# Designs tried in a protein design run: peptides against a protein of PDB entry 7RZF. Part 15

Target 1, 358 residues: chain A of PDB entry 7RZF
Amino acid sequence: PFQEEHLKQLYKIVPIKDIRNLYVTFPIPDLQKYYKSNPGHYLGHLIGHEGPGSLLSELKSKGWVNTLVGGQKEGARGFMFFIINVDLTEEGLLHVEDIILHMFQYIQKLRAEGPQEWVFQECKDLNAVAFRFKDKERPRGYTSKIAGILHYYPLEEVLTAEYLLEEFRPDLIEMVLDKLRPENVRVAIVSKSFEGKTDRTEEWYGTQYKQEAIPDEVIKKWQNADLNGKFKLPTKNEFIPTNFEILPLEKEATPYPALIKDTAMSKLWFKQDDKFFLPKACLNFEFFSPFAYVDPLHCNMAYLYLELLKDSLNEYAYAAELAGLSYDLQNTIYGMYLSVKGYNDKQPILLKKIIEKM
Target 2, 358 residues: chain A of PDB entry 7RZF as posed
Amino acid sequence: PFQEEHLKQLYKIVPIKDIRNLYVTFPIPDLQKYYKSNPGHYLGHLIGHEGPGSLLSELKSKGWVNTLVGGQKEGARGFMFFIINVDLTEEGLLHVEDIILHMFQYIQKLRAEGPQEWVFQELKDLNAVAFRFKDKERPRGYTSKIAGILHYYPLEEVLTAEYLLEEFRPDLIEMVLDKLRPENVRVAIVSKSFEGKTDRTEEWYGTQYKQEAIPDEVIKKWQNADLNGKFKLPTKNEFIPTNFEILPLEKEATPYPALIKDTAMSKLWFKQDDKFFLPKANLNFEFFSPFAYVDPLHSNMAYLYLELLKDSLNEYAYAAELAGLSYDLQNTIYGMYLSVKGYNDKQPILLKKIIEKM

## One batch from the design tools (peptide; made by RFdiffusion4, then SolubleMPNN)

Design b1_p9_2_s1 (from b1_p9_2, 3 letters changed)
Fold by OpenDDE base, seed 3:
Structure b1_p9_2_s1 (fold): chain B 358 residues (1-358), chain A 9 residues (1-9)
Amino acid sequence: as target 1 above (358 residues)
Amino acid sequence: SLSLPRISL
């Protein structure tokens, strides 16, 4: 366990690569025994969420961060860490205190809303889908993984323990959330801007760093984090598949796409899956426009259009991705290409949203 | 994202 002297510390680290990262780390109890409820996953799902009203969405809107990862990590024996990691912009490197303030504002929002059973249910459903349709791991990797898991889980649960959420435990969520406080924080900033400003060298890798105590005034600012009205819980993920029916292979199924519809405005090809037998589909749309590539202006306009369209779809992209749906939009010399891939059940919903933004 | 990469700190 970290002693008090190890808390409220700031590490300024010089990387070998030109990277800018912030790590906000909290020591938490060992949650391994609570794998059936996995409160750290619940919190990681919300803190690491990328939808509207998320921590990332707000920090991106300020131009301070590019990416965010939140979740639990194993520590040494008998404790874990909860880590919020962000990729910093150059501007974000100047606003680290404010970034961390926003983290605590989001955490405070989670305290104010309390544990949500529907969010747990979504995590459960997502994990169940991921487990059910998990690709066959390579035997060596799987065996090594199982061997590691056997130390933590009953033999009968070893195959499922990482994926099956069974118990909604709001008490444990609150317990972990109570550890996510400024008085328990360890901050690491990774940037080349600290070169020549370090006073210590790490023994194992020769990493140059400086350790500083976080000023009590800064800790107090974070402790007094108010509710930021920009932070909202995510909406329900409408893309989570519920129907996994696999249609029988048609007797006349062709090994290649067959033309099933031919009109003046459209051609439709279809190929049934004859190999994988998954409740997945790939929808590919090629749009033809005589104006898309007629001149450099139209080409640039078409490019800009797709970039704006992608930006307008970002609100759905993360929720779709979590649910195993993806889309791709690209310019072609003839117009535009759209692809929607993943579980077939909710593809019409994603497709409709894309078309509504077009 | 939820998956903390192995931060080799």
Scores: peptide ipSAE 0.026, ipTM 0.669, DockQ to the pose 0.224
Fold by OpenDDE base, seed 2:
Structure b1_p9_2_s1 (fold): chain B 358 residues (1-358), chain A 9 residues (1-9)
Amino acid sequence: as target 1 above (358 residues)
Amino acid sequence: SLSLPRISL
């Protein structure tokens, strides 16, 4: 375990690539024995969430962060790390202290709300879907993975242990959340802007870095992180599939799309899946407008419309993606194209949300 | 996102 001297440290690291990253790292206990409840996954799901009221949503709204990843990482024997990693904008690089303050405000929100069984249930359901429909892995990679997992799990559980949540353990969630404190933080900032400002070189890769203690005043500022009213728990994910029924192949099923509706305003082609037999569908819509490409102004307005539409759909995009649904919107010379793909069960819900924003 | 990319520094 890190001693006090290894905590509250700031590392300024020079990358080879032109990247700007922030890593906020907390030492946590070894959670491997708690795989059935996986409290680190619960916290990673919330901290790494991208929906409205999320940490990422607020940091993006300020123009400081592009992407965020939260979760547990294996350490050495007997400890793990919880890491919040963000891709920084140029402006975000100037606001690292405030970014970390927002992280602690979000963590404080999680403490105030307490562990939510419904969130655990969603994680359980998402993992169950992912397990049920996981692609076949290559034998060599799979064997190596299983061999690694066998060090931690019983043989009977080795195939499921990564996916199947069984126990809601609010006590363990709180225990991990109690480790996510400013006094336990290790911060790494990765930027080329530190070139020529480093005093140490890492032995293995020759990475140039500087190590500094985080000032006690900054730690205290983070310790006093209040509740930010912009942070909210996510809403329930309405896109999680529950029906996986596969309809029988019709006797008259054609190997090509058949025209099943023909009207003055719409044509519909349908092809049943005759190959994959998955509870998935692809909905493709082509919209025709005589105005979409009539002149450069209309073309630009049509482009702007779709960009605004996509932006307005961001509230659903992440939840849909987690549930194995995706959509695509594109401009065409004739109008626009919409595609909805993934599990068929909740596609009507996503399609309705898209139409309501159009 | 939930998956920490391998930090290849």
Scores: peptide ipSAE 0.024, ipTM 0.660, DockQ to the pose 0.212
Fold by OpenDDE base, seed 4:
Structure b1_p9_2_s1 (fold): chain B 358 residues (1-358), chain A 9 residues (1-9)
Amino acid sequence: as target 1 above (358 residues)
Amino acid sequence: SLSLPRISL
């Protein structure tokens, strides 16, 4: 475990690449033995969430952060790290203290709400889906992966242990959440703006950095992080598939899409899967408008329309993606193209959401 | 992956 002298430290790191990153790191106990409950995954799911009321949504709304990743990472034997990593904008680089304040406000929101069994259940269900439909890895990759995880899991559980959550442990969630405090923080800022401002060089890669103590006043500001009313727990993910039934292959199934509807306003082609036998579908819609590309004004309006539509759908995009659904919207010379792909069970829900925003 | 310098913890 880090000694107190290793906590409350700020590292200013010069990258080789032109990147701006913030790493907010907390030492946590080794959670490997708790793989069945995986409290770090629960917290990573919430802290790393991208939906409305998420940490990322707020930081992105301020123009400070592009992306956010939250989760546990292995350290050395007997300890782990919980890391919140963000990609910083140029403006965000100036607001690192405020970004971290928002992180602690979100963490405080998680403390106030307490552990939610329904969130655990969603994580469990998502992992179960991922396990059930895990692509067959190449034998060498599979064997090497299995050999690696055998160090951590019983042989009988090796296939499932990475995926199957079994135990809701609110006590362990609270225990990890209690480690996510300003007094336990290690901050690393990665930016070329620190070039010529460093006093140390890392021995392995020659990375230039400066280490500074975080001022006690800053730690106190983060310790006094209040509840920010903009932060909310995510809503239930309505896109998580529950029906995995494979429909029988039709006797008249053609190797190519068959025209099953032909009207003045619509044509529909259908091709049943005869190869993969997965509970997945691809819905592709092409919309034709004689006005979409008639002149530059209409073309720009059609473009703007899709950009606004995509923006309005961002609230669902993340939840859909987590559930193995995706959509795409593109302008065409004839109008627009929509695709919905992934597990077929909840595609109608996503499609409805898209249509409601159109 | 920026390997954070393995700051020898």
Scores: peptide ipSAE 0.009, ipTM 0.599, DockQ to the pose 0.278
Fold by OpenDDE base, seed 1:
Structure b1_p9_2_s1 (fold): chain B 358 residues (1-358), chain A 9 residues (1-9)
Amino acid sequence: as target 1 above (358 residues)
Amino acid sequence: SLSLPRISL
C-alpha cells in the first residue's frame, strides 16, 4: 500500500518508444467484492466518455490530448488503482498541470451531479449485450481464464460475474469518488523530452526516470478546482439494442443476394443470414455521381466533404460504438460508399443521423 | 474509452 510519502509524487519517465503519455493514478480500496455494483466501472464510463461535454472533448478541443482512458486497475493484494491515462500532444506536454486541473473539474462535476441510476442502467444494458453476444473463446484459453476468475467469484457466477451488474450502489460510487482527490494523486509523465534530465534508473527494465514531489501550491490549485460549465453528463445512449429477435429464414431465401428493387435511380440487393443467426445486419450503400472524379478539384472537394461529414458525426460515433454499431464512409472513383454494421435494432437510428448530417 | 490502460512502457 502507498504510504503518504508515495502520494503527491510526479514521475518523469523516458520511454523507449516515441510516445507521450500522462498517467494520473489514485490508490483506491479493493473493489472486487463489489463486482455486482462495480462502482469503478461506473466512474470509468463517465470519466472515459468521449461524447459532448466529456473530459476528452474539452482536452481535445484545446489540442492537448488525442485519446483518454479511465478506469480501475488491479494492484497488489488489498488495493486497486483508478487511472486516468491520456495520450498527450506536443502542446499538451506543456500543459500537464492544466490537464490535471480539468480532470479534477470533471470529478467535481460528478460530485455535484451525484450518482445517476440511469447511467448505471446503461452500463448494465451494455454489459448484458456484450455478454450475450461474446465470441466463443478457444476452449483451452477459456478454461485457463475461468480458473483464474474462480479466485474472485463463486463457481455459479464465474461465467457472468464480469458482465452482470445487479445493484445500484450510490454510496460506493461516492466512496470511490472521494478517493479521486489531489492529496491522493500519483502523476507519471512519459516522454522522450526527459532524456538526459533523469537521475534514477528502474532496477528491472533500466527505465530512466526522475521523481519529484508535486508542489503544495499545485496540489492546492487542484483542490480548489471549480465547476467548469463546459463539462456535462452524457446524454442517454439511443443506440443500445433492446430487440434481439432473429427473423425466421424465408422459404424463398437464396444463398446469394437477390435483386429486390430495380429502378432507374436505385438497385437493392438483399441476403438473409443463413449461417450465423445473429441479430446483426450490414447495410451497404454505393452512391454514384458523374462529378465525383471529373478533375482533381472535385476529387479534393469530395474528400473534404467526407472528412467534414465524419467530423460532424463524432458526437454519435462513440455512443454507437459502445452499443456495437459502426459506420464507414469512403470516397470512391464513382462517388461515395456508406456502410452501417452491427446490431440491427438501432441501425435505422444511426442511418438517420448520418443522412441528417449529409 | 473504458479500456484499462495497458501501461506498456
Scores: peptide ipSAE 0.025, ipTM 0.667, DockQ to the pose 0.208

Design b1_p9_2_s2 (from b1_p9_2, 5 letters changed)
Fold by OpenDDE base, seed 4:
Structure b1_p9_2_s2 (fold): chain B 358 residues (1-358), chain A 9 residues (1-9)
Amino acid sequence: as target 1 above (358 residues)
Amino acid sequence: SLTLPRIVL
């Protein structure tokens, strides 16, 4: 475990590639024995959430961050790390202290709300779906993965242990949240802007870096992180599939899409899955408009319309993606194309949300 | 996202 002297440290790192990253790292206890409750996954789900009222949404709204990842990572024997990693904009690189303040405001929001069993249940359900429909890995890769997992889990649980959440442990969530404090932080900023400003070289890769203590004033600023009213817990994920029924193959099932509706305004082709036997569907819609490509103005209007539509759907995109649903919207020379793919159960919900925004 | 990149530190 890190001693006090290893905490409250700032690392300024020069990358080989032109990248701007912030790593906010907390030492945490080894949580491996708590795999059935996985409190680090719960916190990673919330901190790494991309929906309205999320940490990422606020940091994006300020133009400081492009992407955010949160979660536990293995350390050495007997400890782990909780890491919040963000991709920084050029402007975000100037606001690292304020970005970290927002991280602590979000963490403070999680403390104020307390552990939510419904969030755990969503994580459980998502993992159960991922397990149930896990693609058959190549035998060699699968065997190597299982051999690695056998180091941590009983043989009878080795197939499920990475996926199945069984125990809601609010005490363990609170215990991990108690480690996510400014006094326990290790910050790494990765940017080429530190070139020529470093005084150390890492011995393994020759990475140039500078190590500094984080000023006590900055630590106190983060310790006094208030409740930011912009931060909210996510809403329930309405896209999580619950029905996995596979309909029997129709006797007249064609190897190609059959025209099942032909009207003046619409044609519908349908093909039943005869190969995969998964509770998944692909809905593809082509919209035709004589105005979509008639002139440059209409083309630009159609483009702007889809960009605005995509932007308006971003609130659902993440929740849908977590649930194994995706959509695609494209301009065509004839109008637009919409695709909805993934588990069939909640596709009507996503499709309705898309249509309501159209 | 939950998928931490391989930090090559």
Scores: peptide ipSAE 0.028, ipTM 0.677, DockQ to the pose 0.253
Fold by OpenDDE base, seed 3:
Structure b1_p9_2_s2 (fold): chain B 358 residues (1-358), chain A 9 residues (1-9)
Amino acid sequence: as target 1 above (358 residues)
Amino acid sequence: SLTLPRIVL
């Protein structure tokens, strides 16, 4: 485990690639024995959330961050890390202290709200769906994975332990959340802007870096992180499937899409799945407009419209994606294409939201 | 996202 001297450290790292990344790392206890409750997954789900009132949503709104990842990682020697990683914009690179302040404000919001059983239940349900409908792993990869996890799980649980949440443990969530403090932080900033400003070289890869202590004033600023009223817990994920019924194949099922509706304004083709037998559907819509490609102005307006539409749907896209739903919107020479894919149960909800934003 | 890339630090 890191000694106190290894905490409150800032690493400025020169990458080979032109990348800008921030890693905010917290040493945490080994949580492996708590796999049935997986408190690190609960916290990663919330901290790494991309919906309205999320950490990412606020950091994006400021133009500082493009992407965010939060979660637990295995460490060496029987400890773990909780890591918040962000992809920084050029502007975000100038605001690293404030980005980390917002991380601590979000963490403080999680402390103030306390552990939510409904969030745990959603994580449980999502993992159960992912387990039930996981693709067939390649035998070699699967056997190697199983061999690795046999060190950690009972043989009877080894197939399920990574997916099946069983126990809501608010005490363990609070215990991990109590480790996510400024006094326990390690910060790494990865940017080419540190080239020629480093004094150390990493032995294994020759990575140039500088190590600095984080000033006590900055630590204190993060310790005094207030509640930011922009941060909210996510709303319930309405896209989590609950109906997994597979309808029997119709006797007249065709191997290709059949025209099932023909009207002046629409044609509908349908093909039943005859191969996979999954509670999934692909809804594909082609919209035709004589104006979509009439001239360069209309083309650009149609493009801009879809970009704005996608941006307006981002709030739902993440929740849908977590639930195994996706959408795609593309410009065509005739108009636009919409695709909705994934579990059929909640597709009408996603489709309705898309159409309401159009 | 929840999936931490392998940070090679």
Scores: peptide ipSAE 0.025, ipTM 0.674, DockQ to the pose 0.245
Fold by OpenDDE base, seed 5:
Structure b1_p9_2_s2 (fold): chain B 358 residues (1-358), chain A 9 residues (1-9)
Amino acid sequence: as target 1 above (358 residues)
Amino acid sequence: SLTLPRIVL
């Protein structure tokens, strides 16, 4: 475990690649024994969320961050880490203190709202879906993984332990959240801008770095992180599938798409799945417009329209992706292509959201 | 995203 002298430290690291990353790391207790409640996954789900009112959404709106990852990571025996990692813009590299302030504001929002059983239930449902429809792993990789897991889980649970959430433990969520404090922080900034400004070399890889203590005034600013009114908990994920019924194969099922609707304005082809027997569908729409490619101006306008449409759908994209739904929008020489893929149950909801934004 | 890259800090 880190001693006090290892906390409140800033590492400035020179990468080999031209990358800008921030790592905000908190030592936490070993959570392995709490796998049935998985409080670190609950917090990672919220902190790493990409929807409206999320930490990432706000940091993107500032132009400081491109991507965010949050979650628990294994350490040595008896401790773990909770890590918030962001990809920094050039501007974000100048605002690291403010980025970390926003992280603590979001953490403070989670404290103020308290543990939410519905969020736990969504995590449980998502994991249950992921487990139920998990692709077949290669036997050698799977056996090696299971052998590793057997050190931590009962034999009866070893197949499900990574996916099965059973116990809502608000006390454990609060316990982990209580470790996510400025006094318990380790910060690493990775940037080529630190080249020639380092005084240490890492022993294993020869990575150049500088270590410095975070000033007490900066720690105090983060300790006094208020509630930022831009931060909100996610809304309920409406895309989580609940119906997994596989319809029987129709007697007249064709091995190819059959034309099931033919009108002046639309043609519809359908093929039932005869191979995979999954509660999944692929919806593909091709829209034809005589204006799409008539001249360079119309081509550029059609491109800009789709970029704006994708941007307007970004609020749903993450929630849909978590639920195993995806969409794609592309310009074509004839107009536009839309694809909706994944679990069939909630596809109509996603399709409706797309159409409402068009 | 939830998936931390295996970066040893």
Scores: peptide ipSAE 0.027, ipTM 0.671, DockQ to the pose 0.244
Fold by OpenDDE base, seed 2:
Structure b1_p9_2_s2 (fold): chain B 358 residues (1-358), chain A 9 residues (1-9)
Amino acid sequence: as target 1 above (358 residues)
Amino acid sequence: SLTLPRIVL
């Protein structure tokens, strides 16, 4: 375990690649024994969320962060880390203290709301879907993975332990959340801007770095993180599939799309899946407009329209992706192309959301 | 995202 001397440290690291990253790391107990409740996954789901009122949404709105990842990582024997990692913009590199303040404000919001059983159930349902429809792994990779998992799980649970949540343990969620405090933080900033400003070299890779203590005043600022009213828990993911029924193959099923509707305003082609037998569908829409590509102005307006439409759909994009749904919107020389792909059960919901924003 | 990239420092 890290002693007090190893906490509240800032590392300035020079990368080989031109990257800007922030790592906010917390020492946590070994959570492996709690795999049935996986409190670190619960917290990673919320802290790493990308929807409205998320940590990432606020940090993106300020232009400081491009991407965010939150979750547990294995450490040494009997010890883990909880890490919040962000990709920094050039501006975000100047606002690292304020970025970390926002992290603690979000963590404080999680403390104020307390553990939510519905969020645990959502994680459980997402993991169950991912397990049920997991692609066949390559035998060599799978064997090595299983061999690794056998060190941690009973043989009977080895196939499921990573995916199947069984127990809602609010006490363990609170226990982990209590470790996510400023007094326990280790910060690493990765940027080429530290070149020539380092005094140490890492032994294994020759990575140049500087280590500094985080000032007590900064720690105290983070300890006094208030509730930021912009932070909200996610809404329930409406895109999680619950129906996995596969309709029987029609007797007259053609190997090619059949025209099933022909009107003055629309043509509809349909092909039933005769190969994969998955509860998935691909919806493809081609919209025709004589104005979309008539001149450079209309072309640019049509482009801008789709960019604005995509931006307006960002609130659903992450939730849809987590649920195994995706959409794509493209300009064409004749108008617009829309595709919706993934589990068929909730595709009508996503399609409705897209149409409501058009 | 939930999956921490392998920090290849």
Scores: peptide ipSAE 0.027, ipTM 0.667, DockQ to the pose 0.223

